Peptides against a protein of PDB entry 8BZL. Designs and how they scored, part 51

Target 1, 228 residues: chain A of PDB entry 8BZL
Amino acid sequence: SYDRAITVFSPDGHLFQVEYAQEAVKKGSTAVGVRGRDIVVLGVEKKSVAKLQDERTVRKICALDDNVCMAFAGLTADARIVINRARVECQSHRLTVEDPVTVEYITRYIASLKQRYTQSNGRRPFGISALIVGFDFDGTPRLYQTDPSGTYHAWKANAIGRGAKSVREFLEKNYTDEAIETDDLTIKLVIKALLEVVQSGGKNIELAVMRRDQSLKILNPEEIEKYV
Target 2, 242 residues: chain B of PDB entry 8BZL
Amino acid sequence: SRRYDSRTTIFSPEGRLYQVEYAMEAIGHAGTCLGILANDGVLLAAERRNIHKLLDEVFFSEKIYKLNEDMACSVAGITSDANVLTNELRLIAQRYLLQYQEPIPCEQLVTALCDIKQAYTQFGGKRPFGVSLLYIGWDKHYGFQLYQSDPSGNYGGWKATCIGNNSAAAVSMLKQDYKEGEMTLKSALALAIKVLNKTMDVSKLSAEKVEIATLTRENGKTVIRVLKQKEVEQLIKKHEEE

## One batch from the design tools (peptide; aimed at target 1 G74, target 2 R16)

Design b1_p17_1 (made by RFdiffusion4)
Pose (drawn by RFdiffusion4):
Structure b1_p17_1 (pose): chain A 225 residues (1-47, 50-199, 201-228), chain B 238 residues (1-200, 205-242), chain P 17 residues (1-17); non-standard residues A62 YCM
Amino acid sequence: SYDRAITVFSPDGHLFQVEYAQEAVKKGSTAVGVRGRDIVVLGVEKKAKLQDERTVRKICALDDNVCMAFAGLTADARIVINRARVECQSHRLTVEDPVTVEYITRYIASLKQRYTQSNGRRPFGISALIVGFDFDGTPRLYQTDPSGTYHAWKANAIGRGAKSVREFLEKNYTDEAIETDDLTIKLVIKALLEVVQGGKNIELAVMRRDQSLKILNPEEIEKYV
Amino acid sequence: SRRYDSRTTIFSPEGRLYQVEYAMEAIGHAGTCLGILANDGVLLAAERRNIHKLLDEVFFSEKIYKLNEDMACSVAGITSDANVLTNELRLIAQRYLLQYQEPIPCEQLVTALCDIKQAYTQFGGKRPFGVSLLYIGWDKHYGFQLYQSDPSGNYGGWKATCIGNNSAAAVSMLKQDYKEGEMTLKSALALAIKVLNKTMLSAEKVEIATLTRENGKTVIRVLKQKEVEQLIKKHEEE
Amino acid sequence: EEELEEEEEERAEALFS
């Protein structure tokens, strides 16, 4: 089989294929995640008439208690999502507990990192925001990128214009903004309206403590706009 | 040998996959192919690129392939690659029926093939398949459905779409004329002739298939030349 | 030339759709 080293070091210590994978993420639609007190919210920018909205969604459930949003190559994302879904079931089988948000984040990050050091393969061209709750009810938000690095965040953005949205969230992520569920959803819509020039072209999902993923209707989103 | 390896599965500096993009270029030079969803069925309309006089026409179709009892598809791009992929689609549909004893839902069949296409872009060092496919089908979950896939493995559901030559012009005509939720098969057939009339008119130059439900059973039929010649006459009056 | 550039860009964007 094909064994060419695709990800290699360059002078100055750069891994060019990873950096190029990060450029693929920037070409992706904006995704925003906010961790609230008892709620986590994901929102994504949408690119069209005659298209079935159900089939092209950027927010996916990995397990009953964990879901994710992504930016970058949509085909690579389907592969990573299905790999994570299989791992969530393997964990329930071996430990008899649902996966922690951190556990599945670590798994997705290490999978991505393996694709930066394996022969015959290019890196995954996606970043992911992963949200959910732990056993003790603690809300979580994590980010993964193509290098395999992962971190926890109060709020974050990935994809096109993520720097601008992040700077908005830095100034606006306060206790008042995450005091209630309605204001937590509102902060995500405001963060997206910063780069989407729109309001009708946004998808949004909410996850509450042990209540599973709820995707909001267009009519419910129109009320906030 | 590193010297002769064209490195088909790497990123460009901008995060682009050049072989995938070049494959999409090949599809844009293929025969026009479009699909339209309606309340009582789905249809595929395709430009025949085999319009030579000395051809025999031995099959019931040239560009439209039955995948299982409830599904059919059409292709744009490299014909040989399309043969490999359509054979694989039949195998996936049969593997699902063997396992669950029920037909494969349409989206599950598209996802399964797209995973194969995505793998060719990430590892193996091989050129990708130069094929875009339109899928039409019916399942107990979502009823009548239309899907499109491209060489990278991406797919989407559509009420109407077009692939191949002049597809951008065709998508424009569909946005203007397609009445969302009010289309019948008869009107969708009329719109298909209208679209192919601009982007290309003769019955020998086109191929039309329809998918409908009759007595709880799926019917996939290629329209005879007589029915196509009558549809062409009905449009010229407009 | 402009049309070719636009077509190339559409192909590039299709990866992210």

Design b1_p17_1_s1 (made by RFdiffusion4, then SolubleMPNN; from b1_p17_1, 10 letters changed)
Fold by OpenDDE base, seed 4:
Structure b1_p17_1_s1 (fold): chain B 228 residues (1-228), chain C 242 residues (1-242), chain A 17 residues (1-17)
Amino acid sequence: as target 1 above (228 residues)
Amino acid sequence: as target 2 above (242 residues)
Amino acid sequence: SAAEEERRRRRAERLFE
């Protein structure tokens, strides 16, 4: 059966394990990314942290480097592997090239890594999609998405995970130049987009912002509530 | 569908890793292990199922393993898998110490093992480890810590948690009785006994069936101690009197 | 059993963030 083969095309040209990995992504919490004029924003649906769980150990948004952040949807353990590889590459790039990675570069690296795991009989695809945001060294804000297949594209705004369809529909309607004119408006757009799928408002949203020439900032619940 | 349970490294049509889920199911049949974080220490309590009458008086902890001077773990699942993973933890910790001349931070050790676990879920020719672990430790970064990891390579920090048989019921009890910010090691020990008494499939809780280890700080040093049977008996008696 | 299936579902959900 073609559905069991990692590296075999079906007669209709499908890679079933890649498609099934994409289904795994849909089981993940919703993540949204928006590129503003001078800001990039990541928002993630905060799964109810189990009572007695340490919140510090539950991170859905992570830094890859000082200028690049990533949110993911899908298998958390798979994501950790990708994140670690990406971080190593970012540091290696700084050492060898003496410049930070561009957002496109690190996205391509991650995409290539994912793609290789679709062609090896000894490896299953990564069960994750990622939103990668940041600033290039020239100050240009960027947003990219990667899928289990190893494809990647640049976006103005996008969403991944279980609520991605609804969030994308919202963004398609509401993403305008006016809606991202200011940092605050951009943040509001992300929050409003997430509220399409997240219940109980700002308490269930994790939000990260990166402004030009600034470090990643994770907003606290009180800060998020100001935008709701 | 049984159709996808024969291969270790494939997604189901729904995007599930059934072999990992089945490994987790196997852990559900293992002996109960509890971890509780207190202000002044952290503890592991584990069910001892194999009471061999011929076990020499050296009550070796069957389920609790010292990893280094600052960390210990308990295991629920396949014993052989547990031995491999605990050995790997010790090796990782030792390599770090040799390289950096400092003890490995607790979370880094947990993460290193979790990366290994994850690899066994992604690479062909390997099956997931049928083991969940609780880790207790102290480091200079975060102080006393409790972690849980599963066959997927996921982990999390906890104030209190349980793995193995009846873990859901145990977690529910811990949620009810754990007092955040007010938990002493003494109260944690009492809570551990209370939870084990209700969750172990035994008619009566006995000291022979329970292993308890505590991790504390004394004079700037970590002390890992396995409680003696008499100490456990006292804890059980105290619980029965309450 | 339905209870076992629900437990399996909950376990599966914990794999995903």
Scores: peptide ipSAE 0.209, ipTM 0.805, DockQ to the pose 0.770
OpenDDE base, seeds 1, 2, 3, 5: peptide ipSAE 0.042, 0.141, 0.227, 0.028; ipTM 0.525, 0.670, 0.752, 0.522; seeds 1, 3 fail the geometry check

Design b1_p17_1_s2 (made by RFdiffusion4, then SolubleMPNN; from b1_p17_1, 9 letters changed)
Fold by OpenDDE base, seed 4:
Structure b1_p17_1_s2 (fold): chain B 228 residues (1-228), chain C 242 residues (1-242), chain A 17 residues (1-17)
Amino acid sequence: as target 1 above (228 residues)
Amino acid sequence: as target 2 above (242 residues)
Amino acid sequence: MKEEEERRERYREALFL
């Protein structure tokens, strides 16, 4: 059966394992990214953490470097591998090139990694999509998305995971220059977008904000409620 | 569809890794292991399966393994897989110590093994490890810690958790009785006995069927101690009197 | 049957973020 082949095209030209990995992404909770003027914002639906689980060990948003952060949807263990590889590359780049990675560079690295796992014999695709945001060294805010196939594109706004379709539809309607005119408005846009799929309001949203020349800031619930 | 369950490294049409799910299911048939984090220590309690009478009595611990001076683990699942993974944990911990002249942080050791587990879910010709682990440890970063990892290479930190047979029921009981901020090692031991008594498929809990290890700090050193059978008997007796 | 299905569902949910 062609659907069982990791690295073989179907007669109709499909890579079923890549498509099925994309279905794995849809099992992840929703993540949204928005590029503002001088801000990038990641918002995620908080997965319900078990009562006795340590919340610190459940992260959907992570820093790759000081200037780059990533949200993912899909297989948690797969994400960890990608994150670790990306972090190593970011550090390696700093050591070898003496500059931080551009957001495009690290996105391309991640995408290439993913692509190799779609073509290499005896490897399954990564079951994750990622939203990668940050600032280039010139201060330009960037948002990229990668999927299991190893494709990547730059976005103004995008979403991944279970509610991605609804969130994208919202963003397509509401992403305007006016809606991102200020940092606060950009944050509000992300929150409103997530509220399309998140039932319990601000309590089930995690927001990460990166401003120009600033480190990643994860907003606390009280800070989020100010925008709701 | 059952059609995709025979392949270790492929997604189903629904984006599922059936072999990982089946490995997790296999663990559900293993002996119960639980971990409880207390303010003054952390413990593992594991069901000892009936040791064949012909086994040499020298088996001090069947399911609880000391990893280094600051960490121990318990295993649920395929014994051979468990042996491989516990050995790997020891090697990782030792290599780290040699390289950095400091003990490996607890979460880093867990993560290192989880990366190995994940690899066995992604690379062809390999099957997932049919093992879940509970880790107890102490480090200077987070103090006392309890972690759980599964065949997927996923892990999490816990205040209390359970793996193996009847783990769901055990977790439910732990959720009911675990008092955050008030958990002493003594109360944790009592809770462990209570949970095991209800979750083990035995008519009566006996000390011979339970292994308990505690991890404490004494004079700035980690102390990992496997409870003697007599100590476990006292805990069981105390539970029966309540 | 329900318990097994619930267990399987928990396993499935645990794999994804």
Scores: peptide ipSAE 0.413, ipTM 0.805, DockQ to the pose 0.685
OpenDDE base, seeds 1, 2, 3, 5: peptide ipSAE 0.069, 0.063, 0.303, 0.352; ipTM 0.561, 0.552, 0.689, 0.715; seed 1 fails the geometry check

Design b1_p17_1_s3 (made by RFdiffusion4, then SolubleMPNN; from b1_p17_1, 11 letters changed)
Fold by OpenDDE base, seed 4:
Structure b1_p17_1_s3 (fold): chain B 228 residues (1-228), chain C 242 residues (1-242), chain A 17 residues (1-17)
Amino acid sequence: as target 1 above (228 residues)
Amino acid sequence: as target 2 above (242 residues)
Amino acid sequence: AAAEAERREANAERLFL
């Protein structure tokens, strides 16, 4: 049965394990990324943290380096493996090239890693998509997406996870040059996009903002409510 | 659905890892383990099921393992898998100590094992480990800590949690009775007994059926202590009087 | 059977973020 073979094409040219890994991504909570003029914003739907769970250990947004951060949707344990490898590569690049990675470079590295896990009969695909944002050395804001297949593309705005379709439809209608004219408007756009799929308003949203020449800032709930 | 049950490292059409889910279900049949974080310490409480009269009464905790001077764990699931994973934890901790001349941070030890667990869910020719763990520890970064990990290689930090048999009911009780910021080790011990008394599949809670370990700080050193049977009896008695 | 199915769904949901 082709659906059980990790590396076998179906007669119609499908890699079923890659497609099924994309279905695993849809089980993740929604993440959205937007590239502004001088800002990149990641927004995520907070999964309801269990009352007794330490919120510190539940992270959907993480730094890969000082200039790059990532949100993911899908298998949490798979994400940790990808994040760790990406972090090692970012540090290795700094040591060997004496410069931080470009957002495209680290995206390509992650994509190549994912692709290799689709071509080995001894490995299943990663059950994650990622939104990778940051700044290149020239101060250009970047947003990339990767999927389980190892494909990657640059975006102005995109979404992944369970609500991604609705969020993308919203962004396609509302992403204009006017809507991203300021940092605050860009943040508002991300919040509005997430509110299409998040029922409980700003309390269930996590936002990460990276501005040019600034570190990643995770907004607190009070800061988020100012934009709602 | 049954068609994907037999292969360890493949997604279902719905994007599920059934072998991981089945490993988690198998853990639900294992003896109950509790962890509770307090302000002045952290504890593990575990159901002791193997009371065989011919077991040499070596005071070794059946389900609670010392990992290093600053960490211990409890296990729910397949005993052989648990032995492999607890040994690996000790090796990781020792290698870190040798390399860095300081104890491994608690979360780093947990993540190192979780990466191994995850690999057994992704690489062909391997099955998921049929084991969940609770970890207690102290480090200079976060102080007292409680972690839980599952067969997927996922983990989380907790104030209180439960794994194994009746874990959902235990977690519900912990959510009701756990007072954030006010939890002493003494109150945590009382809460552990209360929850175990209600969630263990036993007619009467007895000290022979419960293992309890505490992790505290004394004079700038971590102290991991397994409670004596008499101390557990006293805790049970106190609970029966309330 | 229903309780087992519910536990499996709950376990499955724990794997994803």
Scores: peptide ipSAE 0.445, ipTM 0.808, DockQ to the pose 0.742
OpenDDE base, seeds 1, 2, 3, 5: peptide ipSAE 0.415, 0.441, 0.429, 0.408; ipTM 0.805, 0.829, 0.796, 0.765

Design b1_p17_1_s4 (made by RFdiffusion4, then SolubleMPNN; from b1_p17_1, 9 letters changed)
Fold by OpenDDE base, seed 5:
Structure b1_p17_1_s4 (fold): chain B 228 residues (1-228), chain C 242 residues (1-242), chain A 17 residues (1-17)
Amino acid sequence: as target 1 above (228 residues)
Amino acid sequence: as target 2 above (242 residues)
Amino acid sequence: SAEEEKRREERRERLFL
């Protein structure tokens, strides 16, 4: 019966709704984040869009602010709520503190939001994990990951979603200082990592790149093919 | 699996929201609603199931609702839920207009409602809305638009789509016959009749069982028009002659 | 039917990104 309640502890100390929300994340398409020297890269598996669907309305990567972007895996509608709340916080921070958020700050905000939805009566956890990348005001590239529990950590590289295990195994083997020595090599690393789980090569990959003091750039398919 | 059927929308061990899935299943039993985007307009076509001679409001669209001057929607699912959501859409649109002194962009109205739908899938003591919607509209940002939303609070933009009974068959037909960039409103109307004729569980399509609304731009203004029964009859007749 | 089950699966897949 504990698995049917709003997030409560089982007798053995498990939060089943949080664990089940993590299973919802695994139903999402794969997302990869890599921190380079002066670049952060998000790569996502493109979900097959229905022939008559507008691709504009299907986004797995979004900007939270000028210096922060996020990829997610899991429930699309849940992600929209988190994204909107994070965007509002980014703007609020700019107004109140007169500086952009640090990547850690906004990650902690998102994590706290998620955690509250695991503890508040009458709420289910968010069925999403997120990779949050960006630059701090000092120009330091950052990558964070959050899960449905509200836990967050800083990473050099990580993956979420269906193929996350295979991608992480690849990154553990191939993430070196040499592999991220240049922006192009960093992008190539992300593509190679995604190709571990993506069947149709570069056509099914979306890449977002943020360089130091530059806005988020989403690469077009032709640009991606240059790295393959 | 059935253990998660009876309570507030919670995750199954597999990470599924069964109440949302069941709400979507319930919509499959509702009358068919179709939307088609054309170069010069957008349309909704809906099956009218409640034809009662004693209904005083026979002249009003059962399933097509005007939201504001630039948007309309069609609904498939629980009527009471649909009424609540359509009223909320109107309120959101009016509040935006009052606040910003301009009409709400189409996608923003859709997303605002979708956030409400999502909330009913996340907060305790609530059930998902048993309603899918098709939205047609025009705004200065994207021009003519067609959106679909479901009980999960997910939405998407479409060139053509269908919800309700036999929606998958309708979508398949639309995928075959929809020609991108070449679709006129006239051709879209013909396509709508063709699809409805094949997807409605009726031996013969009649104008009394079909509601059609078109959204066009005339002299820089949006015009939302519900087709008269005679106009629908002419469309059906033309289809029968082909 | 197998077709209905496929449709249900497609709808379920649309919930996730």
Scores: peptide ipSAE 0.374, ipTM 0.797, DockQ to the pose 0.632
OpenDDE base, seeds 1, 2, 3, 4: peptide ipSAE 0.364, 0.380, 0.367, 0.373; ipTM 0.780, 0.799, 0.786, 0.825; seed 2 fails the geometry check

Design b1_p17_2 (made by RFdiffusion4)
Amino acid sequence: AEAAAAAAEARAAAMFA
Pose (drawn by RFdiffusion4):
Structure b1_p17_2 (pose): chain A 225 residues (1-47, 50-199, 201-228), chain B 238 residues (1-200, 205-242), chain P 17 residues (1-17); non-standard residues A62 YCM
Amino acid sequence: SYDRAITVFSPDGHLFQVEYAQEAVKKGSTAVGVRGRDIVVLGVEKKAKLQDERTVRKICALDDNVCMAFAGLTADARIVINRARVECQSHRLTVEDPVTVEYITRYIASLKQRYTQSNGRRPFGISALIVGFDFDGTPRLYQTDPSGTYHAWKANAIGRGAKSVREFLEKNYTDEAIETDDLTIKLVIKALLEVVQGGKNIELAVMRRDQSLKILNPEEIEKYV
Amino acid sequence: SRRYDSRTTIFSPEGRLYQVEYAMEAIGHAGTCLGILANDGVLLAAERRNIHKLLDEVFFSEKIYKLNEDMACSVAGITSDANVLTNELRLIAQRYLLQYQEPIPCEQLVTALCDIKQAYTQFGGKRPFGVSLLYIGWDKHYGFQLYQSDPSGNYGGWKATCIGNNSAAAVSMLKQDYKEGEMTLKSALALAIKVLNKTMLSAEKVEIATLTRENGKTVIRVLKQKEVEQLIKKHEEE
Amino acid sequence: AEXXXXXXEARAAAMFA
């Protein structure tokens, strides 16, 4: 089989294929995640008439208690999502507990890191925001990128214009903004309206404590706009 | 040998996949192919690129392939690659029926093939398949459905779409004329002739298939030349 | 020339759709 080293070091210590994978992420639609007191919210920018909206979603459930959003190559994302779904079931089988948000994040990050050091393969061209709750009810938000690095965040953005949205969230992520569920959803819509020039072209999802993923209707989003 | 390896599965500096993009270029030079969803069925309209006089026409169709009892598809791009992929689609549909004893839902069949196509872009060092497919079908979950896939493995559901030559012009005509939720098969047939009229008219140059439900059973039929010649006459009056 | 560039950009964008 094909064994060419695709990800290699360059002078100065750069891994060019990883950096190029990060460029693929920037070409992706904006995704925003906010961790609230008792709620986590994901929002994504949408690119069309005659298209079935159900089939092209950027927010996916990995397990009953964990879901994710992504930016970058949509085909690479389907592969990572289905790999993570299989791992969530393997964990329930072996430990008899649902996966922690951190556990599945670590798994997705290590999968991505393996694709930066394996022969015959290019890196995954996606970043992911992963949200959910732990056993003790603690809300979580994590980010993964193509290098395999992962971190926890109070709020974050990935994809096109992520830098601008991040700077908005830095000034606006306060206790008042995450005091209630309605204000937590509102902060995500405001963060997206910063780069989407729009309001009717946004998808949004909410996850509450042991209540599973709820995707908001267009009519419910129009009320906030 | 590293010298002769064209490196088909790497990123460009901008995060682009050049072989995938070049494959999409090949599809844009393929015969026009479009699909339209309606309340009582789904249809595929295709430009025949085999319009030579000395051809025999031994099959019931040239560009439209039955995948299982409830599904059919059409292709744009490299014909040989399309043969490999359509054979694999039939195998996936039969593997699902064997396992679950029920037909594969349409989206599950598209996802399964797209995973194969995505693998060719990430590892193996091989050129990708130069094929875009339109899928039409019916399942107990979502009823009548239309899907499109491209060489990278991406797919989407559509009420109407077009692939191949002059597809951008065709998508424009569909946005203007397609009445969302009010289309019948008769009107969708009329719109298909109208679209192919601009982007290309003769019955020998076109191929039309329809998918409908009759007595709880799916019917996939290629329209005879007589029915196509009558549809072409009915449009010229407009 | 402009049309070829626009077609290339459309092909590149399709991967992120």

Design b1_p17_2_s1 (made by RFdiffusion4, then SolubleMPNN; from b1_p17_2, 10 letters changed)
Fold by OpenDDE base, seed 4:
Structure b1_p17_2_s1 (fold): chain B 228 residues (1-228), chain C 242 residues (1-242), chain A 17 residues (1-17)
Amino acid sequence: as target 1 above (228 residues)
Amino acid sequence: as target 2 above (242 residues)
Amino acid sequence: AAAEEARREAYAERLFE
């Protein structure tokens, strides 16, 4: 059966395992990314942390380097593998090239990694999509998306996971130059976009903000509520 | 779909990994393991199912394994898989110690094993490990810690959790009775007995059917201790009197 | 069968947490 073959094209040219990995992404919590003028913002739907779970170990937004962070949707364990490899590459790049990676460079690295897992016999695709945001060394804010196929594109704004369709529809309507004129407006846009799919308001949203020449900041719930 | 049941490393049309789900189902039939984090220590409590009269009374831990001086784990699932994974944990911890001349941080050890577990869900010719683990430990970074990992290679930190048979019911009971910030090791032990008494498919809880280990700090050193049968009997007796 | 499937779905959800 072609649908079970990891690396075989169907007669109609489909890679079913890649398509099915994309379906796995849709089971993940929603993530949204927005590129502002001098800010990049990631937002994720917080699943209610199980009572008695340590919140420290529940992270959907992670730093890849000082200038790059990533949110993902899909298989958490798969994401950890990708994150670890990306972090190693970021450090290796700093050591060998003596500059931090560009957001495009690390995105391409991740995309190439994913693509190899679609073409190698005995490897299933990664069940994750990622939003990768950060600043290039020239101070340019960037947002990229990768999917299980290893395809990647640059975006102004995008969403992945369960609510991605609704969030994207919202962003298509509301992403304007005026809506991202300030850092605060950009943050508000992300929150409003997530509220299309998150019922319990600001308590179920995690936000990460990276400004030019600043480290990744995870907003606390009180800071998020200020924008609601 | 039953059609995807026979392959170890493929997505279903719905994006599910059935072999991982089936491994988790298999673990649900294994003996119960509990972990509880306290302010002054952390504990594991595990159901002993294989009480054979001919087993040498060597008070060896059936389900609780010492990993290094600062960490222990309990296992629910396939015993052979558990032996492989616990051995790997020991090797990882030892290699780290040799390389860095300090004990491996608890979360790093858990993560290293979880990466192995994940690989067995992604690479062909491999099946998922039919094992969930609870980890207890102490390190200088986070103090006392409790982790849970599953066949997917996912893990999380917990204040209290349960794996194996009736784990959902046990977790529900833990959620009701666990007092955040006020949990002593003594109260954690009492809670462990209470939960096991309700979740184990036994008519009467006995010390022979329960294994308990505690991890504490004494004089700046980690102490991992398996409770003696008499100590467990006393805990059970105390619970029966309440 | 339905209860088993519901349990498996709950396991599946944990993979994406």
Scores: peptide ipSAE 0.359, ipTM 0.803, DockQ to the pose 0.844
OpenDDE base, seeds 1, 2, 3, 5: peptide ipSAE 0.326, 0.063, 0.338, 0.305; ipTM 0.700, 0.517, 0.729, 0.698

